Peptides against a protein of PDB entry 7SID. Designs and how they scored, part 43

Target 1, 151 residues: chain A of PDB entry 7SID
Amino acid sequence: LHMYLMLLKELPGEEYPLPMEDVLELLKPLSNVCSLYRRDQDVCKTILNHVLHVVKNLGQSNMDSENTRDAQGQFLTVIGAFWHLTKERKYIFSVRMALVNCLKTLLEADPYSKWAILNVMGKDFPVNEVFTQFLADNHHQVRMLAAESIN

## One batch from the design tools (peptide; aimed at target 1 Q74 L85)

Design b2_p27_1 (made by RFdiffusion4)
Pose (drawn by RFdiffusion4):
Order: C-alpha cells, then sequence, then structure tokens
Structure b2_p27_1 (pose): chain A 151 residues (1-151), chain P 27 residues (1-27)
C-alpha cells in the first residue's frame, strides 16, 4: 500500500507528462485498492489525497487517443463512486474534504467540463454542478473549504 | 469529437456497476 501510494504521489509530473500507457498502468490497480479499503475512513482519505496528483497528467488532451479516454474513464468512475457513496452518508467529513479537494483539482484541470463528467446510476453529472452542492453540507469546515475554493 | 465523447460515456457506463459491486461485496 505504501509503495503504491508513493508511486501515485511521485511519478506524475506537470512539466513533462508521462506516456498515457504509463498512466493506465498506474490507474489499473486503483479500483481494487479502493475496494479493499472501502470501510476505512483514514485509508480512503489518504487514497484520495494521493490520487489527486494524477489529474495534472490526466488533463492533457493533445494526444487524445483511445488510451486518454480509457484513463479518464478509469479515474472518473472511481471519483463518481466515492461521490455516490458520500451522498448516502457513508463517509466522515475528512473523506468529504479530500473529495472536495479532488473535485477542485478536476475543476482546475478542465474548466469547461469537456471531459470531467461523473457517471453514476446511468446518469451523467458535470463536475461544476456537483461542486456547488457542497455549500449545503452538514459540516462547517467542508462548507468553508468549498466557499473559499468556489473561485 | 462527438464520437469520442460517446465512447468515453460508454466506457464509464460499463465500469461503474462493477466498481460499485466490488465495493459492496468487500464491505
Amino acid sequence: as target 1 above (151 residues)
Amino acid sequence: SEEQREELRELMEERTPEVMKNFEENY
């Protein structure tokens, strides 16, 4: 787990992007890793705080081949799954804050929501519309984080 | 561009149920 979190945090870089196949290799076990630690709040928070670093390489669309959409779908489905589970009151405010940070990073990466759309229950939600929902949260710290990052 | 958006949507529709099912089974 430590090895995977370190690789996720360190390998992606903004100045010189990785090949997309490498991004796919990085994102391949993430679904299973999240599946094991679905119950644990601390691990989930750590996983989200470490995976928010891949969006810098994911946001590149110059080489918009099939691998790009495969990697974007692999990431967005995990983010959507966390959001759906959060809507059901399944996570504490720490995981919600980490998810807010991820969503803020996604909004930074794709301001027009061309590709950053969460898919859940056969429906699609743009990230910008989803982000404003956190202004009505039951925890003050998450609301303040969303209000401050609303810019 | 439209066909790429449809392909991305179809990939997400195929994988979301699987991700949610694995989360619930391991939980």

Design b2_p27_1_s1 (made by RFdiffusion4, then SolubleMPNN; from b2_p27_1, 17 letters changed)
Fold by OpenDDE base, seed 3:
Structure b2_p27_1_s1 (fold): chain B 151 residues (1-151), chain A 27 residues (1-27)
Amino acid sequence: as target 1 above (151 residues)
Amino acid sequence: EEEKREELLKKQKELEPKVLESMEKSS
């Protein structure tokens, strides 16, 4: 776990994007790691904070190649799962704040939801629609973060 | 672009049930 998290943390941002093939390889284990540590709030928070670098990489491309769509699909599936479990009140505010930061970064990369759409339980949710729900979060810091992100 | 978006959504639809099941299971 720690080795994988370190690798995610050290990924370059949008200034120096990795090849999509490399991003895809890094994303392949992500769902398994998230599943294994789903009840560990600290690990979930750390994962969500580190995948911000992945979002920046994914955001520079639209849907040009199959690898891009595959990588985006792998990533968005995980984000959708975190959001769904958040709605089920499985995560504390610090994890939700990390998720909001991910959604913020997605909106910055894809403000028109060309690709940033979550499919959860057979339904499609544009990231902007998901993001606005955090404006009504029970925790004031989450609401504040969401509100600041819109401006 | 729409075709590509539908492909992406299809990808998520295929992956999501297994991912969500794994993250919701009790053990």
Scores: peptide ipSAE 0.449, ipTM 0.886, DockQ to the pose 0.825
OpenDDE base, seeds 1, 2, 4, 5: peptide ipSAE 0.447, 0.448, 0.446, 0.447; ipTM 0.886, 0.886, 0.885, 0.886

Design b2_p27_1_s2 (made by RFdiffusion4, then SolubleMPNN; from b2_p27_1, 20 letters changed)
Fold by OpenDDE base, seed 4:
Structure b2_p27_1_s2 (fold): chain B 151 residues (1-151), chain A 27 residues (1-27)
Amino acid sequence: as target 1 above (151 residues)
Amino acid sequence: DKEKLEALKKKQKELEPKVLESMEKSS
C-alpha cells in the first residue's frame, strides 16, 4: 500500500503529464485499494490527496482516446464512490476535505464538465453540482474549503 | 461529445459494482 501511495504522490505535474497508458496502469489497483481500506479514514484521506496528481494528467487529454475514457471512467468511479459514501456519513471531515480538493481540482481541469460527470447509481452528477453540496457540510472547515474554492 | 460522454458513463456503470458495491460491503 505505502509503495503504491508513494507512486501516486510522486506523479509528475501538469507540466509533464504521463502517457495515458501509464495513468491507466496506476489506476488499476486504485479501486481495490479503496475498497480494502474504505474504513480506514487516514488511508482514504491519503488516497484522495495523492490522486490529485492523476486529475492533472486526466485533464490534459481529450476523450478521443479509449485509454483516456477508460482512465477517466476508473477515476470518476472512485470519486463517485467516495462521494456516495460521504452522503452516507461514512467519512470524517478530513476525508471530506480531501474529497473537496479532488472535486476542486476536477473543476479546474474541466470547468465545463465535458468529462467530469459522476455517474452513480444510474444518475449523472456534474462535479460542480456535487461540489456545491459541500457548502452545506456539517463541518465548518469543509464548508470553508468549499466556499473558498468557488470561482 | 455526446457519444463519448455516453461511453464514459457506460464505463463508470461497468466499474461501479467493483468499486461502490465492494466499498459498501459489511465485511
Scores: peptide ipSAE 0.525, ipTM 0.904, DockQ to the pose 0.797
OpenDDE base, seeds 1, 2, 3, 5: peptide ipSAE 0.522, 0.521, 0.521, 0.520; ipTM 0.904, 0.903, 0.903, 0.903

Design b2_p27_1_s3 (made by RFdiffusion4, then SolubleMPNN; from b2_p27_1, 19 letters changed)
Fold by OpenDDE base, seed 5:
Structure b2_p27_1_s3 (fold): chain B 151 residues (1-151), chain A 27 residues (1-27)
Amino acid sequence: as target 1 above (151 residues)
Amino acid sequence: DEEKLKELKEKQAKLEPLVLESLEKSS
């Protein structure tokens, strides 16, 4: 876990994007890591904070390559799962804050949700639509964070 | 682009049930 988290944390940002092949390799074990630590709120928060760098890398790419679509699919699947469990009130506010930051970063890269669409339980949810729901979050800090992107 | 987006959704659809099952699994 620690090595994996380190790799995510040290991932170059938008100014120095990794090859999509490398991003894909980092994303492959992500769902398993999240699963193993799904009940540890602090670890989940840390994971979500670190994958912000992945979002920035994905935002530098387009839909032209198979590897890009594969990487985006892997990432969006995990985000969709966290979103789903959030709706079921499985995560505390600090984890939701981290998730909102991920969604916020996605919207910066894809404001109109051209590719940033969550597929959850067979239904499509554009990230811009998902994001607006956090404006009504029970925790004031989550609402405030979400509101920053609207202004 | 529409076909590419469809492919992306299909990739998610394939992985999503497995991820949800894993995340919601009782331990």
Scores: peptide ipSAE 0.159, ipTM 0.686, DockQ to the pose 0.840
OpenDDE base, seeds 1, 2, 3, 4: peptide ipSAE 0.155, 0.076, 0.156, 0.143; ipTM 0.681, 0.570, 0.678, 0.672

Design b2_p27_1_s4 (made by RFdiffusion4, then SolubleMPNN; from b2_p27_1, 19 letters changed)
Fold by OpenDDE base, seed 3:
Structure b2_p27_1_s4 (fold): chain B 151 residues (1-151), chain A 27 residues (1-27)
Amino acid sequence: as target 1 above (151 residues)
Amino acid sequence: EEEKLKKLKEIQKKQEPKVLESFEKSS
């Protein structure tokens, strides 16, 4: 786990994008890692903070590559899972803060929701719609972060 | 574009059951 998290942390950001093949390789085990540590709030927070760099990479890619679509799909699956569990009140505010940052970055990368749509339990949830829900979060810091992201 | 979006949905749909089942396990 620690080695994997370290690799995620050291990913280059938007200024220095990685090849999509490398991004895809890093995303492959991510859902399993998230599943194993779903109840560990600190690990979940750390994962969400680190995948911000992945979002920046995905946003710079076009939709014409199969690897890009695969990477985007795998990433959205993870985000959708975190959002779903958030709706079930499984995560504390600090994890929700990290999730909001991910959603903000997704919106910056895809402001028109060309691909940033969460499919959860057979339903489609555009990231902008999901993001708006955090404006009514029970925790004031989450609401403030969401509000700041819109302006 | 619609086809691309459909593929993204299919990927999420295919992976979601395993992820959600794993998340819901208590042991």
Scores: peptide ipSAE 0.238, ipTM 0.742, DockQ to the pose 0.754
OpenDDE base, seeds 1, 2, 4, 5: peptide ipSAE 0.214, 0.224, 0.230, 0.218; ipTM 0.727, 0.732, 0.734, 0.728

Design b2_p27_2 (made by RFdiffusion4)
Pose (drawn by RFdiffusion4):
Structure b2_p27_2 (pose): chain A 151 residues (1-151), chain P 27 residues (1-27)
Amino acid sequence: as target 1 above (151 residues)
Amino acid sequence: EEEEEEEEEEEEMEEIWEEAMEEFEEE
């Protein structure tokens, strides 16, 4: 787990992007890793805080081949699963804050929501519309974080 | 009863997670 979190945090870089096949290799075990630790709040928070580093390489669309959409779908389905579980009151305010940080990074990467769309229950939600929902949260810290990052 | 409630919650979370993974693999 430590090895995988370290690789996720360190390998992606903004100045010189990785090949997309490498991004796919990085994102391949993430679904299983998140599946094992669905119940643990601390691990989930750490996983989210480490995976928010991959959006810098994911946001590149110059080489918009099939691998780009594959990797974007692999990441967005995990983010959407976390968001759906959060809507059901399944996570504490720490995981919600980490998800807010991830969504803020996604909004930074794709302002127009061309590709950053969460899919859940056969429906699609743009990240910008989803982000404003956190202004009505039950925890003051998450609301303040969303209000401050609303810019 | 507390252990049964925790198992029911784990199963609900597992179902939601697997449904999201299955919908993606069908694409």

Design b2_p27_2_s1 (made by RFdiffusion4, then SolubleMPNN; from b2_p27_2, 17 letters changed)
Fold by OpenDDE base, seed 5:
Structure b2_p27_2_s1 (fold): chain B 151 residues (1-151), chain A 27 residues (1-27)
Amino acid sequence: as target 1 above (151 residues)
Amino acid sequence: SSSSRKKEEDEEIDKIWDEQMEEYKKL
C-alpha cells in the first residue's frame, strides 16, 4: 500500500503527462487497494488525495482512444463507489473533502461531464450534477470547498 | 453497542463496494 500510494503521489502533473498505457498500469491495482481498505477512512482519504494526479492525466489524452475510455471507465467506477458510500453517509467529512477535490479536478478536465459520468447501480450520474450536491453537505468545510470550486 | 453499529456500517460498506466492483469487472 505505502509504495503504491507513494507512486501515485509522485506522478507527474499536467506539465508532463504520462502515456495512457502507463496510466492504465497505474489504475490496475487501484480498485483492489480501495476495496481492501474501504473500511479505513484515513486510507481512503489518502488514496483520494493521491489520485488527483491520475485525473489530470486522464483528461490530457486522446479522448477517442479505446485505452482512454478504458482508463476513464475504470477510474470512474472507483470514484462511483466512493460517491455512493458518501450518499449513504458512510464517510466522514475528511473523506468527502478529498472526494470533492477529486470531482473538482474531473470537472476541470471535463467541465460538461462528457466523459466524467459515474455509473452506480446501473444509472449514470454526470459529475457536474453530482458535484452540486456537496453544496448542501452537512459539514461546513465540505460546503465551503464545493462553493469555492464552482467560483 | 458502538461495536455492533460499526460492524453494521462495515457490512454496508462491503456491500456497496462489492456491488461496484462487479460493475468494474464488466468494463
Scores: peptide ipSAE 0.644, ipTM 0.930, DockQ to the pose 0.703
OpenDDE base, seeds 1, 2, 3, 4: peptide ipSAE 0.644, 0.645, 0.641, 0.646; ipTM 0.930, 0.930, 0.929, 0.930; seeds 2, 4 fail the geometry check

Design b2_p27_2_s2 (made by RFdiffusion4, then SolubleMPNN; from b2_p27_2, 17 letters changed)
Fold by OpenDDE base, seed 4:
Structure b2_p27_2_s2 (fold): chain B 151 residues (1-151), chain A 27 residues (1-27)
Amino acid sequence: as target 1 above (151 residues)
Amino acid sequence: SSLEEKKKEDEEIDKIWDEQLKEYEAK
C-alpha cells in the first residue's frame, strides 16, 4: 500500500501528463487496494487524495482510445463505490471531502459528464448531477467545498 | 454495543464494495 500510494502521490500534473497506457497500469491495482482497505476510512481518504493526480491525467489523453475508456472505467468504478457508500452514510466527512475533490477534478476534465458517469447498481449517474448532491451534505465543510467548486 | 455497530457498518461497506466490483467485472 505504501509504495502504491507513494507512486500515486508523485504522479505528474497536467503540465506533464502521463501516457494513458501508464495511467491504466497505475489504475489496475486501485480497485483491489480500495477493496482491501475499504473499512479504514483514513486510508480511503488518503487513496482519494492521491488518485487526484490520476484524474488530472485521465482528461488529458485521447478520449477515443480504448486505453482511455478502460482507464476511465476502472477509475469510475472505484469512485462509484465511494459515492454509493457516501449516499449510504458510511464514510465520514474527511472521506467525502476527498471524494468531492475527485469529482471536482473530473468535472474540470469533463464539464458535461460525457464520460464521467458513475455506474452504480446498474444505473448511470452523471458526475455533474452527483456533484450537486454534496451541496446538501450534512457536514458544513463538505457543503462549503462543493460550493466553492461551483462558484 | 459500539463494537456490534462497527461490525454491522463494516459488513455493509463490504457488501457495497463487493457488489460494485462484481458488477464492473460482469461487464
Scores: peptide ipSAE 0.596, ipTM 0.901, DockQ to the pose 0.757
OpenDDE base, seeds 1, 2, 3, 5: peptide ipSAE 0.595, 0.595, 0.593, 0.594; ipTM 0.900, 0.901, 0.899, 0.900

Design b2_p27_2_s3 (made by RFdiffusion4, then SolubleMPNN; from b2_p27_2, 17 letters changed)
Fold by OpenDDE base, seed 4:
Structure b2_p27_2_s3 (fold): chain B 151 residues (1-151), chain A 27 residues (1-27)
Amino acid sequence: as target 1 above (151 residues)
Amino acid sequence: SRLLEELKEDEEIDKIWNEQLKEYEAK
């Protein structure tokens, strides 16, 4: 876990995007790692904070490539799980804060949610619609973060 | 008890994660 988190943390920024093939390789174990530590909210928070760099890379890639779609799908599956659990009130505010930051970054890359769509329980939820729900979050810091992201 | 509630919550987390991953793998 620590090594994986270190890799995620040290990903290059938006100015130096990774090849999508490399992003895909980094995403492959993500769902498994998240699933393993799904009960540890501190780890979940850390993971979400670190995958922000992945989101930035996803948004800069050729959307028509198979690798891009695959990477996006794998990432969105994980985000979908976190969002679903958030809706079920299973994650504390610190995790939700990290999730909002991920969603914000997704919206920056895909403002119209053309590809940023969460599939949960067989239903599609565009991230732009999902994001607005955090404006009504129970925790004031989450609401504030969401509001700041809109402006 | 508090412990039982936490265990129940963990089980629900497990269920949701497993369902999400299962659905993705089935696509």
Scores: peptide ipSAE 0.462, ipTM 0.850, DockQ to the pose 0.768
OpenDDE base, seeds 1, 2, 3, 5: peptide ipSAE 0.461, 0.461, 0.457, 0.462; ipTM 0.850, 0.849, 0.847, 0.850

Design b2_p27_2_s4 (made by RFdiffusion4, then SolubleMPNN; from b2_p27_2, 14 letters changed)
Fold by OpenDDE base, seed 1:
Structure b2_p27_2_s4 (fold): chain B 151 residues (1-151), chain A 27 residues (1-27)
Amino acid sequence: as target 1 above (151 residues)
Amino acid sequence: EEEEKERKEDEEIDKIWQEQLEEYQAK
């Protein structure tokens, strides 16, 4: 886990995008790692904080390529799981904070959710609509972070 | 009772994750 997290953390930002093939290689184990530690909220928080770099890279890719769609799909599947569990009130505020940051970064790359769409239980949820729900989060800090992200 | 509650919550987390991953793999 530590090694994988370090790899994610060291990804270049949007200023220096990686080839999508490299991004895909980093995303391959992501779902398994997240699923393995799904019950450990501290680890989940850490993972979400580190995958921010992945989002930045996804926003710089060719939207028409199969590799881009594949990478987006793998990433959004994971985010969808975290969001679904958030809706079910399974994650504490610190995890939700990290999730909001991920969603914020997605919206920066795709403000109108053309590709940033969460598919959960066979239904599509555009991230821009998902994001607004955090403005009404039960925790003050989550609401504040969400509000800050819109401004 | 508190332990049972936690166990149930964990099982629900497990279920949601598994369903999400299975749905994606089925595409």
Scores: peptide ipSAE 0.520, ipTM 0.884, DockQ to the pose 0.790
OpenDDE base, seeds 2, 3, 4, 5: peptide ipSAE 0.518, 0.512, 0.519, 0.516; ipTM 0.885, 0.882, 0.885, 0.884; seed 4 fails the geometry check

Design b2_p27_3 (made by RFdiffusion4)
Pose (drawn by RFdiffusion4):
Structure b2_p27_3 (pose): chain A 151 residues (1-151), chain P 27 residues (1-27)
Amino acid sequence: as target 1 above (151 residues)
Amino acid sequence: EEVEERNEEREEEMEEEVEEFLEEEEE
């Protein structure tokens, strides 16, 4: 777990992007890793705080091949799964804060929501519309974080 | 088309895991 979190945090870089196949190799076991630790709040928070670093390389669309959409779908389905579970009151405010940080990073990467759309229950939600929903949260710290990052 | 089908299958499998976890939380 430590090895994988370290690789996720360190390998992606903004100045010189990785090949997309390497991004796919990084994102391949993430679904299973998240599946094991669905119950644990601390591990989920750590996983989200470490996975928010891959958006810098994911946001590149110059080489918009099939690998790009494959990696974007692999990341967005995990983010959508976390958001759906959060809507059901399944996570504490720490995981919600980490998800807000992830969504803020996604909004930074794709302001027009061309590709950053969460898919859940056969429906699609743009990240910008989902982000404004956190202004009505039951925890003050998450609301303040969303209000401050609303820019 | 193969990437679209792979993404659909991955989304269905994730939905099924999430539904099973919600049922376990209800029990």

Design b2_p27_3_s1 (made by RFdiffusion4, then SolubleMPNN; from b2_p27_3, 12 letters changed)
Fold by OpenDDE base, seed 5:
Structure b2_p27_3_s1 (fold): chain B 151 residues (1-151), chain A 27 residues (1-27)
Amino acid sequence: as target 1 above (151 residues)
Amino acid sequence: KEVEERIEKFRKEVEEEIKKFLEEEKK
């Protein structure tokens, strides 16, 4: 886990995107890692903070590439799971804040949610619509972070 | 048609991954 998290942390951002093939290799175990530590708030927060770099990489890639779509799908699967578990009240505010940051970054890369769409339980949720729900989060810091991202 | 089928296949794969995630959560 530690090594994997370090790799995610060191992933180049928007300015220096990795080849999509490399991104895919990093994303492959992500769902499993998230699943294993789904109830560990600290680990979840760390994961969400680190995958911000993945979003930046995905935003700089060719959207028509098969590898890009694959990477986007794998990443959005994880985010969608976190979103779903958030709706089920599984995460504390600090984890939700990290998720909001991920969603914010997604919107920066895809303001119109052309590809940033969470599919959960067979239903599509555009990130821009998902994001607005955090404006009504129970925790004031989450609401504030969400509000800052909108304006 | 082929493109649509590929998209649907991809969506299904993503959904299955989410399902696995959620099943693990239920444990």
Scores: peptide ipSAE 0.050, ipTM 0.595, DockQ to the pose 0.221
OpenDDE base, seeds 1, 2, 3, 4: peptide ipSAE 0.032, 0.023, 0.026, 0.027; ipTM 0.549, 0.540, 0.461, 0.465; seed 1 fails the geometry check

Design b2_p27_3_s2 (made by RFdiffusion4, then SolubleMPNN; from b2_p27_3, 16 letters changed)
Fold by OpenDDE base, seed 4:
Structure b2_p27_3_s2 (fold): chain B 151 residues (1-151), chain A 27 residues (1-27)
Amino acid sequence: as target 1 above (151 residues)
Amino acid sequence: SSTEKRIEEQLKKTEKEVKEYLEELKK
């Protein structure tokens, strides 16, 4: 885990996008890691904070490539899981804030949720619609972060 | 770039280690 998180942390930002192949390699274990540590708030927060770089990379990639779509799908699966558990009030505010940041970054790349759609339990949830729900979050800082992202 | 190559290599190693770790947990 530590090594994985370290790698996530060391990912270059938007200015230096990784090849989609590398993004895919990073995403491959992500769902399993998230599942394994789904009850660990600190790990979840750390993961969400670090995958921001992945989102930025996805936004800078060719959306028409199969690898891009694959990466998007894998990432969205993870985000969807986090969102689902958020709906079940399983995560503390700091984790939710990290999730909002991820969603914000997704919206920057796909403001109309053309591809940024969370599929949870067989139902599609466009990220732009999901994001607005955080405006009503129980925690003030989460609401503020969401509001700042929209403005 | 050299940095990207380094990251790629590390990612591959990480994936392997994570898989092994998860496998161990399942045993």
Scores: peptide ipSAE 0.046, ipTM 0.577, DockQ to the pose 0.044
OpenDDE base, seeds 1, 2, 3, 5: peptide ipSAE 0.026, 0.026, 0.025, 0.025; ipTM 0.545, 0.509, 0.500, 0.510

Design b2_p27_3_s3 (made by RFdiffusion4, then SolubleMPNN; from b2_p27_3, 11 letters changed)
Fold by OpenDDE base, seed 2:
Parts: C-alpha cells; structure tokens; sequence
Structure b2_p27_3_s3 (fold): chain B 151 residues (1-151), chain A 27 residues (1-27)
C-alpha cells in the first residue's frame, strides 16, 4: 500500500501529463486497493487526494485513445464507489472533502459531463449532477468547498 | 467498435468487482 500510494503521489500534474499507458498501469490495482481499505477513512482520504493527479492527466489526454477511455472508465468506477458509500453515509467529512476535490477537477476538465459519468449499480450519474448534491452536505466545510467551484 | 466493446467489457468486470465489495460492506 505504501509504495503504491507513493507512486500515485509522484504523478505529474496537469502541465506535464504522463503517457496514458503509464497512467493505466497505475490505475490497474486501484480498485482492489480501494476495496481492501474502503472502511479505513484515513486511507480513503489519502487515496482520493493522490488520484487528483490522475484526474489532471485524464483531462489533458486525447479522448480518442483506447487507453484514455480505459483509464477513464477505471477511474470513474472507483470514484463511483466512493460516491455510493458517501450516499450511504459511510464516510466522514474529510473523505467527502477529498471526493469533492476530485469531482471539482473532473468538472474543470469536463464541465458538461460528456465523459465524466459515474456508473454505480448499473445506474448513470453525471458528475455535474452529483456535484450539486454536495452543496447540501451536512458538513459546512464540504458545502463551502463545493460552493467555491461555482463562484 | 471492437475496441469500444473490449473497453466496455473490462469496465464491466471492474464494476462487478466493486459491486461485490460494496455488497460485502452492506452485510
């Protein structure tokens, strides 16, 4: 886990995106890692904070690439899982904050949710629609963070 | 396309795996 998290942390930012092939390799174990530690709030927060770099890379990539679509799919599946558990009130506010940051970055790259669509339990949830729900979050800091994205 | 189908198939596998773990969380 530690080594994997370090690798995620070292991903280049938006200004210098990694080759999508490399991004895809890093995403391969992500779903398993998230599943194993889904009940650990601190680990989940850390994962969500680190995958921000992945979002930035995905937003700067050519959408016509097979690897890009694959990477997007894998990433969105993980985010969808976090969203699902958030709806079931399984995560504390700090984890939700990290999730909102991911969603914010997705919206910056895809404001109209053309590709940023969460699929959870067979249902589609556009990120722009999902994001607005955090404006009504029970925790004031989450609401404020969400509001910053639309101001 | 065939490529899109392959991607969708892989995505479905991942989604199924996630759903499995989500069910375990609810139990």
Amino acid sequence: as target 1 above (151 residues)
Amino acid sequence: SSVEERIEKERKKIEEEVEKFLKEEEE
Scores: peptide ipSAE 0.043, ipTM 0.594, DockQ to the pose 0.384
OpenDDE base, seeds 1, 3, 4, 5: peptide ipSAE 0.021, 0.021, 0.021, 0.020; ipTM 0.474, 0.410, 0.497, 0.493

Design b2_p27_3_s4 (made by RFdiffusion4, then SolubleMPNN; from b2_p27_3, 12 letters changed)
Fold by OpenDDE base, seed 2:
Structure b2_p27_3_s4 (fold): chain B 151 residues (1-151), chain A 27 residues (1-27)
Amino acid sequence: as target 1 above (151 residues)
Amino acid sequence: SEVEERIKKRLEEIEKEIAEYLKELEE
């Protein structure tokens, strides 16, 4: 886990997106890692903070390739799982804060949720609709972060 | 690039370790 997280830190920013093939390689173990540590709040927060780099790379990518769609799908699956557990009130506010940051970045790349759609339990949830729900979060810091993200 | 190849190699190693760990948990 530690080595994997360190690799996430080494990703370049939005100015130099990674080839989509590299993004795919990075995403391959992510679902397994998230599954193993889904009940560890600190690990979940750390993962969500680090995957921001992946979101930035996805936002800079050309969406005309199968690899891009595959990478987007794998990433959205992970985000969807975090959101699902958030809806079930399984995550503390700090994890929700990290999730909001991920969703914010997705919306910056895809404001109308053309591809940023979470599929949870067979149902589709556009990220723009998901994001607005955090404006009514029980924790004031989450609400404030969500509000800042749309201003 | 050389950097990309190095990162790819490290990722493959990590994936292998995770896979082995998951296998152990299932046994």
Scores: peptide ipSAE 0.022, ipTM 0.429, DockQ to the pose 0.046
OpenDDE base, seeds 1, 3, 4, 5: peptide ipSAE 0.020, 0.018, 0.021, 0.020; ipTM 0.434, 0.411, 0.422, 0.429

Design b2_p27_4 (made by RFdiffusion4; failed a check: too like the target's own chain)
Pose (drawn by RFdiffusion4):
Parts: C-alpha cells; structure tokens; sequence
Structure b2_p27_4 (pose): chain A 151 residues (1-151), chain P 27 residues (1-27)
C-alpha cells in the first residue's frame, strides 16, 4: 500500500507528462485498492489525497487517443463512486474534505467540463454543478473550504 | 464469485471494464 501510494504521489509530473499507457498502468489497480479499504476512513482520505496528484497528467488532451479516454474514465468512475457513497452519508468530514480537494483540482484541470463528468446510476453530472452542492454541508470546515475554493 | 468478478477489470471491451470498476465499489 505504501509503495503504491508513493508511486501515485511521485511519478506524475506537470512539466513533462508521462505516456498515457503509463498513466493507465498506474490507474489499473486503483479500483481494487479502493475496494479493499472502502470501510476505513483514514485510508480512504489518504488514498484521495494521494490520487489528486494524477489530474495534472490526466488533464492533457493533446494526444487524445483511446488511451486518454480510457484513463479518464478509469479515474472518473472512481471519483463518482466516492461522491455517490458520500451522498449516502457513508464518509466522515475528512473524506469529504479530501473529495472536495480532488474536485477542486479537477475544476482547475478542466474549467469548461469538456471531459470531467461524473457518471453514476446511469446519469451524468458536470463537476461544476456538483461542486456547488458542498456549500450546504453539515460540517463547517467543508463548507468553508468549498466557499474559499469557489473562485 | 468475488474472485471471478475482479477478472472483468482486465476485459478487452471498454464498457465492460467501466461497469466492473463502478460495481466493485458499490457492492
């Protein structure tokens, strides 16, 4: 787990992007890793705080081949799964704050929501519309984080 | 069943991998 979190945090870079096949190799076991630790709040928070680093390389669309959409879908489905589980009051405010940080990074990467769309229950939600929903949260810290990051 | 289900994450078809990746966290 430590090896995978370290690779996720360190390997992606903004100045010189990785090949997309390497991004796919990085994102391949993430679904299973998240499935094992679905119950644990601390691990989930750590996982989100470490995966928010891959959006810098995911946001590149110059080489918009099939690998780009495959990696974007692999990431967005996991993010949508976390958001859906959060809507059902399944996570504490720490995981919600980490998800807010991830969504803020996604908004930075794609301001027009061309590709950053969460898919859940057969429906699609743009990240910008989902982000404003955190202004009505039950925890003050998450609301303040969303209000400060609303810019 | 759980061990077989995770084999669908390595499918050659994109929609099948996306469906399996979604269902694995919601079950």
Amino acid sequence: as target 1 above (151 residues)
Amino acid sequence: VNEVFTQFLADNHHQVRMLAAESILLL

Design b2_p27_4_s1 (made by RFdiffusion4, then SolubleMPNN; from b2_p27_4, 18 letters changed)
Fold by OpenDDE base, seed 5:
Structure b2_p27_4_s1 (fold): chain B 151 residues (1-151), chain A 27 residues (1-27)
Amino acid sequence: as target 1 above (151 residues)
Amino acid sequence: SLEEFLKLLNSSDREVRLKAREDLLLR
């Protein structure tokens, strides 16, 4: 991987809205990547910052399509994993900030959590309810970010 | 770096995205 990245370091890497097909292809291996690096705070922050773009793609898609539902499910699995470890106090504030941004974007697309529901350890957690918990975060910047998202 | 890799996955260039995805699958 690192060797390949070294060879590609000079190639364009600008953010671009992805078709749903590309989102699906991305999300499938992403879960494994997140699992491998779940203890690395910097990597987790980076991952969450980039999946923010995926959330935006999901919000712009046809929510009634089978592919969209599949992508939503795969994405929510990843976010659920980050949420679970957050509840276990495994992440520093900067990672939690990135997670809040993801949840914020989800709420913009689904403010009533009709589909944005995290399943963690067999239990469902609507994102709107999950999000409000960050209003009581121990770090002031996380609380402020969460508060700004409540409009 | 992983950050760079993630940028490649979301590149505006389709060929770049495809190569990055292939690399991810091969790991």
Scores: peptide ipSAE 0.017, ipTM 0.388, DockQ to the pose 0.044
OpenDDE base, seeds 1, 2, 3, 4: peptide ipSAE 0.016, 0.016, 0.013, 0.014; ipTM 0.390, 0.377, 0.350, 0.359

